# Designs tried in a protein design run: peptides against a protein of PDB entry 4GMN. Part 90

Target 1, 375 residues: chain A of PDB entry 4GMN
Amino acid sequence: RYANITLLALVTLASIGTDFQETLVKGNQGSRESPISAADEEWNGFDDADGDAMDVDQKSSSGEDQEEDYEEIDVKEDDEDDDDDSITSEMQADMERVVGADGTDDGDLEDLPTLRELIQTAVPQLIRLSNLPIDSDESLTIQSHALSALNNISWTISCLEFANGENANIHNAWYPTAKKIWRKTILPILEADSADLKLATQVTSLAWAVARVLHGETPTDGNPHRKFISLYHSSKQQAGGNSNSIEEPEDPFQGLGVKCIGVVGSLAHDPAPIEVNREVGVFLVTLLRQSNNVPPAEIVEALNQLFDIYGDEELACDKEVFWKDGFLKHLEEFLPKMRTLTKGIDKRTQPELRTRADEALLNLGRFVQYKKKHA

## One batch from the design tools (peptide; aimed at target 1 N151 T156 C159 R212)

Design b2_p30_2_s3 (made by RFdiffusion4, then SolubleMPNN; from b2_p30_2, 20 letters changed)
Fold by OpenDDE base, seed 1:
Structure b2_p30_2_s3 (fold): chain B 375 residues (1-375), chain A 30 residues (1-30)
Amino acid sequence: as target 1 above (375 residues)
Amino acid sequence: WEEWKREQRKRELELHRERFKREVEAQRAA
């Protein structure tokens, strides 16, 4: 009985996380739309329809006070993990520098009480539920639903614009929680090295959403980029060996391979350690070299990640990785292959994949031309 | 290039929203 209520609550939280996306996106658009003169559409008065609401006499049945002694589960606040993840005074000063000087952008979500409750109350419980010992099919189901709820909340937040100090209050409130999801949910599941591809897909989707906010500030402990690269390769070996077609998700962009590329690409952004950036960059460039054996959607994602990682010549990774490891040559050599790949996608059966591949091809041409001018 | 990067980020953000919307629709159908 309690399990079914917990599952229903988790499904409800997953739904709330998604429905909130539309509200947040509309709220942010409304601030940029100049007041279009709302024409005085006369709000035609709600006609007083005489709804004779029948007085249903709810009989006061005196059910007996069974004082079920709710044992106070003394939740020992083990206060001791003051992991002094004190945002270093430098990181706080850099955040204050990115947030223009006028923002009393304390992570105060006073104006967003539902989002505050999701971040402060719901997410910590979901983290706890995602870490339950797996001892039954019920505990596995709870973990899966907790991961789905965390995924949906994290994706919703990661789909906000945070560039140029936009939504800084939401960013600042989410950032410590995103790190907590990474350390307490994502890393333990990745370390358990489960052969469960469903669980791996769920944790990788969540990791991508979290890493799209944390970028290169994602905790590098235990080399998570290598775990996701390993997971990418393992997923390809399993798909090739068993003639059980793991039904390639009907959406090419929902594949575990795309999700792995998205995670490692996000992890490689500045200020990621240069060696993390190098290992990811080499992985992505190697996918382009092996493009004949790589799904087109993964090539599109790998290209977009390469453009985002190496699109800024002022970053240390441009000199120390992109130029030093000769990535421009590999991208230039890939250009004719990308043209062939893109032309091979049927516009009738895969219109989105074709459009995204056409965009990625145009971008590759622009990126190669940019890098050649700044060489 | 900076204008192109800005347009790319905006386009990428929209593509992630659309993809996530489809992921949710698939989760609701299962």
Scores: peptide ipSAE 0.512, ipTM 0.929, DockQ to the pose 0.767
OpenDDE base, seeds 2, 3, 4, 5: peptide ipSAE 0.510, 0.492, 0.490, 0.510; ipTM 0.929, 0.922, 0.922, 0.928

Design b2_p30_2_s4 (made by RFdiffusion4, then SolubleMPNN; from b2_p30_2, 17 letters changed)
Fold by OpenDDE base, seed 1:
Structure b2_p30_2_s4 (fold): chain B 375 residues (1-375), chain A 30 residues (1-30)
Amino acid sequence: as target 1 above (375 residues)
Amino acid sequence: WEEWLREQRKRQLEEERERFRREVEEQRKE
């Protein structure tokens, strides 16, 4: 009886996360007309503020190099595992860091009461339910539904625009919770090293959603990028042995391999440690070199991640990894292979995969040309 | 390049929204 109520509540929470996505997408499409059914809470759609291109006038003010002596804030890891559901001093410092110097937005969700309750009340309970001792098939079912609900919430939030300070209130409210999901849900399940591919896929989906917000600020404890790279390789070894039993999802972009690439790509963004960036970059470039045995959707994702990671020449990873490890040569050598791969995709049977591959091919050509000009 | 990269990130965000929508529609059928 209690299990069925818990399962129904978890399915309901998973559905709430999806209803937010539908509302966000309708807000962005400007079509107010379709009446959402019975829950009368007027979620005021995000007004698409027409992005007036602020002409950033380059005022060349030659401000003097004040060497601000960055005092090494000795972050005492006070290992006080007090289960106090209070915002830890670390989470508070993380919020203060995400609040840019001009942002007075403290992450208040007063105007978004349903989202506030989802983040502050529902997510902590879902984290707790995902960490229950697995002693029965019922506890496994509860964990799976809790992970599904966390996935749907995290994905919905990760699909918001946060660039240029957009949705800063939501970002600031979500950021500490996203770190809590990472530390309390994702890491423990990855450390348990379960042979359950379903659980691994659920955790990887959740990890991707979380890492799409945290990027290189995702906690690096225990080198989670290596665990996802290992999971990628392990999933390929299992698929190669039993061609019949892994129902690859009909959607080529829902595969565990794509999800692993999405996670590790997101983890490698600035300000990730240069060694984490290097290990991920080498993994992604190695997939391109071995592309004859890699699904086209994984190649598309790996390319997009490489463009996002190494698209900015001002970042330390451009000099210390991209140029130092000779990635440009591998991308140039991959161009003719990508053309062949893309042309091999049937537009009738896989129209989306073909479109995304055509885009990734165009992008690769432009990226290689860009990097050659800035060499 | 930076302007083009920003446009690509916007497109990628839309593609990820649509991917997630499909994932949810699949989860509702199970």
Scores: peptide ipSAE 0.410, ipTM 0.901, DockQ to the pose 0.778
OpenDDE base, seeds 2, 3, 4, 5: peptide ipSAE 0.402, 0.410, 0.370, 0.373; ipTM 0.900, 0.902, 0.886, 0.886; seeds 3, 4 fail the geometry check

Design b2_p30_3 (made by RFdiffusion4)
Pose (drawn by RFdiffusion4):
Structure b2_p30_3 (pose): chain A 285 residues (1-30, 108-237, 251-375), chain P 30 residues (1-30)
Amino acid sequence: RYANITLLALVTLASIGTDFQETLVKGNQGDLEDLPTLRELIQTAVPQLIRLSNLPIDSDESLTIQSHALSALNNISWTISCLEFANGENANIHNAWYPTAKKIWRKTILPILEADSADLKLATQVTSLAWAVARVLHGETPTDGNPHRKFISLYHSSKQDPFQGLGVKCIGVVGSLAHDPAPIEVNREVGVFLVTLLRQSNNVPPAEIVEALNQLFDIYGDEELACDKEVFWKDGFLKHLEEFLPKMRTLTKGIDKRTQPELRTRADEALLNLGRFVQYKKKHA
Amino acid sequence: AALEERLAKIQETALLREEEAITKRMEALA
């Protein structure tokens, strides 16, 4: 039963996690009662995956169960985070998911992040999931072991398809949990790291630049948020952004539109947004 | 391998949707 009973079940649950994304797209061209697949994924499939993700690991075989369990959690969390939840959008699905997303973080992402050592493959898996969960949680994400510090250290240390880089994952997840209403100090650290990435953009891969700019736009674009005054202005983030604008233009033109297109067009949007961003705040004390 | 490829596609789509949402916010602010 081993090869069939356990591994097959996980790989299939993960595929179900991946293919539900197509239901969302096709459903548009035409209490989760209307979405039983999603309902079953959250209420039934996910609790067992959190269990499996936790347990040792005493042996290599259970090393594979954990990995596969993390793959399924990742696929589901990712697909769910592909939904618009800003404003009142998709509120039914948000309430069904949010507590579970908190559990995945506390029970799965956090204990694994507690024991630093040793894997890169596994370190990559947890960050991918944490990024997916934090895209929904948005600073409501738990601040316990000061996880942003760990993901920040993971970025620099793992320095030794552009958008699949682990570094991009570290930028995104730390950037997502630093949105309001996060602890203002947690925001200060994450914001400082994201801006430092620009000041020292001399060697940062272009995709990581685009993600850092998107995360910053996503965080400090509302003057009513305490962190816009408490961090963005208090620490003068505006100067580095104005200084980075010329540096950003050359690196964008340094990207072969023909080899490869996506990064180029995506970077064009970031500089465009970067320019518009430098104006809006320039207009606000 | 196929599963990882599907996941990569999901992640790319997710990032694109996020970038579109940010662009729309920036247009509104402009």

Design b2_p30_3_s1 (made by RFdiffusion4, then SolubleMPNN; from b2_p30_3, 20 letters changed)
Fold by OpenDDE base, seed 5:
Structure b2_p30_3_s1 (fold): chain B 375 residues (1-375), chain A 30 residues (1-30)
Amino acid sequence: as target 1 above (375 residues)
Amino acid sequence: SSLEEKQNKIEKQGLDLELKRISEKMKELS
């Protein structure tokens, strides 16, 4: 009886965070900002206050642009206003409390009782269930659902803005719990060195969600970045040989390779140890150099991670890694390859991948120009 | 920005909706 209730609660917790990710994806499709790419903020560089507006004299080189008349396929937005009237008046009142909760610096979730119960009561149980000895198919199922629930909760929280002291109460309540998930769930499973790619994918997804909040403050014990880099390489070797390839997810951004890049990128942010940053930065730049054998989605993620890690010139990693290891030259040499890669993506069959590749190409051009100005 | 404030509002709203769905489904299981 208790096992079935726990399993049903876990399946329920796992379903909800999927619905939330989908809701954020749908909400963000309306706002042009993709939820996984909260990095779709156009990399504006540092606004030097002395922004002399360099008139980019767009010398219109009169190349014969053959205007291929792309027929506007009038996609009738069937506004099926599925008025999912599922927002109860109590949901609206709780939403108004979450939105209207003044950022009291105290990690007090008095106004967020459901989030408090998730962090204080549910997550500790999920951590326990994810770390059970696997002795049966039932134990494996419980672990998978516990990991899915932790993933979904962690992703949901990682979609909140925490910059400039936003949501400080939620951040302060989540931060110690995120470190606990890392130490009690993620590290033990990564240390078990399981050949189960499904489990590895679940743990890597959870690790990315946790690392998106903890960044360089993620516990560095046991060099977890090297385990994820090793997992990246191992996943590429297995996909080439065994017909039991986990079906490549239909979404190119849900692949294990992308998730590994997202984890190690997040781990390399300040205040990460400079050697961790260097090993990750060299890994990411090496993917760009080998881009002919790398899926486009992994290139997009690797670029976004490089922009986020090395965007700030005041950080120690800019001088000690970016400039010292000559990353600018590799990024500049990659620009023409990125243009070719992006143009090779069909907008009709892979519209999201093409959009994110076009944005990453634009940001790469801006980033290279910025770094050349600040050299 | 006004866009960031809207985004943060949508994110907070989405989070609370899902947290509430969790709470309701957990209550159905209790």
Scores: peptide ipSAE 0.022, ipTM 0.511, DockQ to the pose 0.026
OpenDDE base, seeds 1, 2, 3, 4: peptide ipSAE 0.020, 0.008, 0.024, 0.018; ipTM 0.617, 0.334, 0.518, 0.446; seed 3 fails the geometry check

Design b2_p30_3_s2 (made by RFdiffusion4, then SolubleMPNN; from b2_p30_3, 21 letters changed)
Fold by OpenDDE base, seed 1:
Structure b2_p30_3_s2 (fold): chain B 375 residues (1-375), chain A 30 residues (1-30)
Amino acid sequence: as target 1 above (375 residues)
Amino acid sequence: SSLEEKQREIEKRGRDLEQARIQKKMDELS
């Protein structure tokens, strides 16, 4: 009885996290639709050409219409108000405020009561549920649903702009909670020696969402970047041994390998310790060197992370890692391999992967040219 | 499930925004 209610509540929280994203997307589209003044192009009505109405004398055959007295069964449509509007009017109003807030609101989440309740009340309970002892299939199901809800909430919040002081109130409320998710949910699951690839995928997806907000300010305790690198390698070893086709996700970018790369890339940003940056940078460059055995989606993600980490020459990691460890040479040597890899992707069967690979190839050429001018 | 589909859509949106941010940074270097 309690288990079913807990599972229903977790599914509901996971759904709320999805609907939050949909509302943010709709609100951000509405604010960009400046009313294009529909110029009243007077549709000049086509002149009604006088088509001669030939009087076809259709004989009125007086068929006796038997008025079958259809008793109007007054089907009271019970308006079952399917108030399955998972988006409460209050949640929608909070989302409209988040989208409409020009970045001047130094306010507390006092004006965002639903978002406040989600962060301050719901998320701490989800963290507790995700960290329960696993002693049954029921406890494993509860953990999985709690991780799903935390994932959806964290990904949604990670889609907000926090640059230039935008959404600073939300950032300030989320930041301590994100660190709590990291320390109380992500790290304990990563320390658990579990062969469960589903759980590993869930925790890594959540870790990526959290790390997209925290970046280099993610807690470095216990070297989490090395744990995700180890998980990347372990996932490759397991996939090679079990002929059980883990259904490769239809989206190549949903793979555990891509998620591991996205996490460690995010962890390597300033102000991360320079040795964390170096270990991640060496891992990413090593994937490019070994590209013959690496899925194309992981190569695309590894390139994007390298561009993001080393795209700023004012950062200590440019001098102390990128130039010092000779990364430019490895990127230049990879250019012809990337051209071959990208051309090998079928545009008809994998259009998204091909588009992202074409973009990453273009950016790799630009990045190598940029770094050569600033050498 | 419908929830797993919505989860994939959110994760995709997050990746697409990350890619757009990286692309903007790359366009500023060119």
Scores: peptide ipSAE 0.594, ipTM 0.947, DockQ to the pose 0.780
OpenDDE base, seeds 2, 3, 4, 5: peptide ipSAE 0.594, 0.590, 0.592, 0.592; ipTM 0.947, 0.946, 0.945, 0.947

Design b2_p30_3_s4 (made by RFdiffusion4, then SolubleMPNN; from b2_p30_3, 18 letters changed)
Fold by OpenDDE base, seed 2:
Structure b2_p30_3_s4 (fold): chain B 375 residues (1-375), chain A 30 residues (1-30)
Amino acid sequence: as target 1 above (375 residues)
Amino acid sequence: SSLEEKQNKIEKLGLDKEQERIQRKMDELA
């Protein structure tokens, strides 16, 4: 009885976290800049004060590739408007405030009561439930649902813009809680050395969501980046041996490999220790060198992480890692491979992967050109 | 050379930990 009520409450909290994310996405679709597309933002480089707009002379090589007029099969997306009326009017009002508010710096969520209750009341209980001793299948189920709820809440918050002091009240309220999730949920599970790939995937997804907000301020205790790099390699070794269908997630970006890259990339941002940054940067650049054996989605994620980590030339990691370890040469040598990889993705079967690969290729070209000018 | 040496060190550290993990689990099952 108590367990079923706990499970129902955890499922409900996970649903609320999802509905909150969907409401954020829908609210932001009304504004041209979807924050999920912050990774999908065209890397513009840093503004050189000299307003020579990089006329990327798109030499349109007019390859007359014959547009074979393949009939658009109008796949009627049956918009089953499952009007899941689960979005409370209070939650919607909180969302409208988040999209419209110049964030006050006080970390007070007085104007965001639903989000305040999630952060202050729900999350501390979820952390407790995720860190219970595993002594039964019931306790394992409770942990999984608690991790799912923490994941959804953490992802939702990680989709908010925090650049330039935006949503500072939410950031300031979340930041200590995010560190608590990291220390009390993520690290203990990573240290428990489970062979459970499902649990590893759940904790890695949560770690990515948390690290997308904390970046280089993520607690470095116990070298978590090395644990995720180890998990990446271990996941590749297991996929090669047992034909137990780890059903490759239908979404290539939901793979454990991508999630590991996203975590370690996020952990390597300033103000991360230079040695952590170096170990991650070397890992990411090595994936590009070994690209023939790396899934395309992991290459896309590794590129995006490299752009985000090393985009700023004022950061210590640019001089001490990027230039010192000769990363530019590896990125330049990867350009023709990325073009081949991207062209090899079928637009009809993997449209998202192709779009994100086309963008990562464009950004790689720009990034290499930028870094060559600032050498 | 430097990148490959660093990567081999990271991979080795990852593999060594995974081997130590597997070995500990085998020792717990024995």
Scores: peptide ipSAE 0.020, ipTM 0.560, DockQ to the pose 0.015
OpenDDE base, seeds 1, 3, 4, 5: peptide ipSAE 0.020, 0.021, 0.020, 0.020; ipTM 0.559, 0.554, 0.562, 0.572; seed 3 fails the geometry check

Design b2_p30_4_s1 (made by RFdiffusion4, then SolubleMPNN; its pose is not in this set)
Fold by OpenDDE base, seed 4:
Structure b2_p30_4_s1 (fold): chain B 375 residues (1-375), chain A 30 residues (1-30)
Amino acid sequence: as target 1 above (375 residues)
Amino acid sequence: DAEAQARQAKLERQGRDLQQQRINARLDAL
């Protein structure tokens, strides 16, 4: 009984975190159309006007008029007011305020009571539930649901803009909680060295969401970047040994490898220690060098992480890592391989992967050109 | 389980889209 209520509450919290993100995205769409939706409308213009007029012979089969009296089934539109009771008017009002909030720097969420309760009341309980001793399938289920809820909340918050002091109140409220998730949930699970790839995938997704906000300010205790690099390599070894179809996730970007790259890339951002940045940068560049054995989605993510990490020449990592370790040469040598890789992705079967690969290829060309001008 | 995975996938997709927008904006400013 208590377990079912706890699970229901965790599922509900995970849903709320999703609905919150959807509303934030809808509110942000008023400022920038997502480029993915605009690209699908314009390319319907291949009028292959090959007018081979095959004369379809009009065989007039006189089928008899059976007047089937279609009884007008008065489908009472039961206005099922699907009162999507999932979003309270208070939650909706908080979501609308988050989109418009000129952030006060104090980390005060006075104007965001639902988000405040989510961060201050729900997340600490989810952290506690994710840290339960695993002694049963029930405790594993609770942990998985707690990780799912933490993931959804953390991803939602990571989708807010925090640059230039935007949403500073939310950032300041979230930042200590994000560090707590890292230290109390993520690190203990990583240290447990579990062979459970499901748990590893969940914790790595959560780690990515948290690291997308904390960046190089993510706690460096125990060198977590090396743990995620090790997890990347171990996941590849396990996938090669078990001929049991680990159902490759239908979304190629849901792979543990992509998530590991996303985490370590995020951890390597300024103000990360230069040696952490170097180890991650070398890992990412090594994936490009070994691209023949790397899934395309991991290559796309590795490129995007490299662009994010080394996009600013004023950062110490540009001089001390990017230039010093000769990354430009590796990116240049990878350009023709990326063109081949991208062209090899079927647009019909993997449209998202193809679009993201086309963008990553374009940006690789731009990035290489930029770095060559600043050499 | 499948629905929770679908929700997670949606969240991560939106996060990837925002990352892509940020990368594009940086490269447009250079």
Scores: peptide ipSAE 0.601, ipTM 0.951, DockQ to the pose 0.858
OpenDDE base, seeds 1, 2, 3, 5: peptide ipSAE 0.601, 0.598, 0.598, 0.600; ipTM 0.951, 0.951, 0.950, 0.949; seed 1 fails the geometry check

Design b2_p30_4_s2 (made by RFdiffusion4, then SolubleMPNN; its pose is not in this set)
Fold by OpenDDE base, seed 3:
Structure b2_p30_4_s2 (fold): chain B 375 residues (1-375), chain A 30 residues (1-30)
Amino acid sequence: as target 1 above (375 residues)
Amino acid sequence: DAEQQARQAELERRARELQQARIQKRLEEL
């Protein structure tokens, strides 16, 4: 009984996390609708050429009025109670404010009461539930649902722009909570060395969402980047041995390998220790060198992480890692391979993967050109 | 279960789109 209520509450919190994302997307689209000034392209009218009126004789065919007796099908309005899973007016108002607010630096969410309660009241309970001793299938189910709710919330918040002081109030409110998720949920599960690939996938997804906000400020205690690199390699060894039991996720970007790359890439950003950055950078570049045996989605993610980590020449990692370790040469040598890889993806069967690969290929060309100009 | 996995996949997809847009913008400004 208590378990079922807890599970229902966790499912509801996971749903709320999704609904916030949808509202955030709608709000951010509305702010990008700067009026496309309809440039009145004066459609220069085609000259009226005097084409002769052909008199087409109206032959009056008297069609017989068959009165089709429309049987009034009494459509019973089944009041399908559309349980309008509608975002509450309060949640909508909070997300509309997030899109418009030059956030005050105070980390105060006075103007965002629903988000405040989510961060301050709900998330600490989810952390507690995710960190329960696993002694039963019921406790494992509770942990899985708590991780799912934390994942949805963390991904939603990670979709906010925090660069240049944007959403500073939300960032400042989330940051201590994100560190708490990392220390209380993610690290203990990673240290438990569980053979459960489902749990590993859930915690890695959550770790990626959290690390996308914390970046190089993610707690480095116990070298978590090495654990995710190890998990990446372990996942490949298991997939090679048991080809029949790991249903590859229908979405190639949902693979544990992609998630591991996303986590370690995010952990390697400034102000990460240079050796953390180096180990991650070498891992990512090594994937490109071994691309013949790497899923295309992992290559796309590895490229995107490399562009994000090393896209700034003013960062210490540019001089100390990118140039010192000769990453440009590896990226240049990978360009023709990436073109071949991208062209090999069927647009009809894998449209998203193809689009992401085309984008990553374009950006690889731009990035290599940029780095050559600044060499 | 399948629906929750689909919702999680969508959240991660959207997050990847935003990251990609940021990377592209940065590389266009360089």
Scores: peptide ipSAE 0.395, ipTM 0.893, DockQ to the pose 0.891
OpenDDE base, seeds 1, 2, 4, 5: peptide ipSAE 0.393, 0.392, 0.361, 0.393; ipTM 0.892, 0.893, 0.883, 0.893

Design b2_p30_4_s3 (made by RFdiffusion4, then SolubleMPNN; its pose is not in this set)
Fold by OpenDDE base, seed 2:
Structure b2_p30_4_s3 (fold): chain B 375 residues (1-375), chain A 30 residues (1-30)
Amino acid sequence: as target 1 above (375 residues)
Amino acid sequence: SSAAEAAQAQLERRARDLQQRRIQKRLDAL
């Protein structure tokens, strides 16, 4: 009885993250519909006149009308009006405020009561549930659902802009909670060194969402970047040995390898220690050098992380790591390989992967040109 | 749950779209 109520509450908390995301999208779209003034640029129709009526003879080939009786498969669109009225009017009002609020510097969520209750009440309970002693299949299920809810909340918050002091109130409220998730949920699970790849995938996804907000301010206790690099390598060794193909997730970007790259990339951002940045940068560049044995989605993620980490020449890591360790040469040498890799992705079977690879290839060319100009 | 996994995939997709916009905006300013 209590387990089912806890499970339902955890599923409901996991859905709230999605609804919160959708209303952030809708609110951000509504503010960008500044009416494009229809500049009535009268496109003067090009009057090109010439009328040569070539009389091409209608050869009346009487093709027999095979009335192929297309049985109209009445696909009843069951309009399951899943009126997922899950967005309460209060959540919608909170989100309109998040989109419209000029960032008041006070980490007070007085104007965001739903988000306040998520951060202050729900997340601390989810952290507690993720740390229960695993003594039963029920405890494993509770942990998995608590990690799922923490993941969706953390990813939702990581989709807010925090640059230039935007959403400072949300950032300031989330920051101590994000550090608590890291220290109380993520680190203990990583230190348990479980052979459970499902749990490793869940905790790595959560770690990525948290590290996307904390960046280089993520707690360095126990060298977590090395643990995720080790997990990356271990995941590749296990996939090669056991004929229990954990079916590669239908989405190539949901793979544990991609998630490990996303975490370590996020951990390497300023103000990360230069040696942490170097170890991660060398790891990412090594993936590009070994690209023949690396999934395309991991290459795309590794490139995006490299662009984010080393895109700023004012950062200490640009001089002390990027230039000093000769990363530009490796990126330039990778350009022809990336073109071949991207062209090898079938647009029909993997449209998202192809689009992301085309974007990463374009950005790689631009990034190499930029770095050559600023050398 | 399938709904929570679908939600996760959507959240991560949006995060990638935001990352691409950020990377592109940075490269356009250089």
Scores: peptide ipSAE 0.587, ipTM 0.948, DockQ to the pose 0.790
OpenDDE base, seeds 1, 3, 4, 5: peptide ipSAE 0.587, 0.587, 0.413, 0.584; ipTM 0.948, 0.948, 0.823, 0.946; seed 4 fails the geometry check

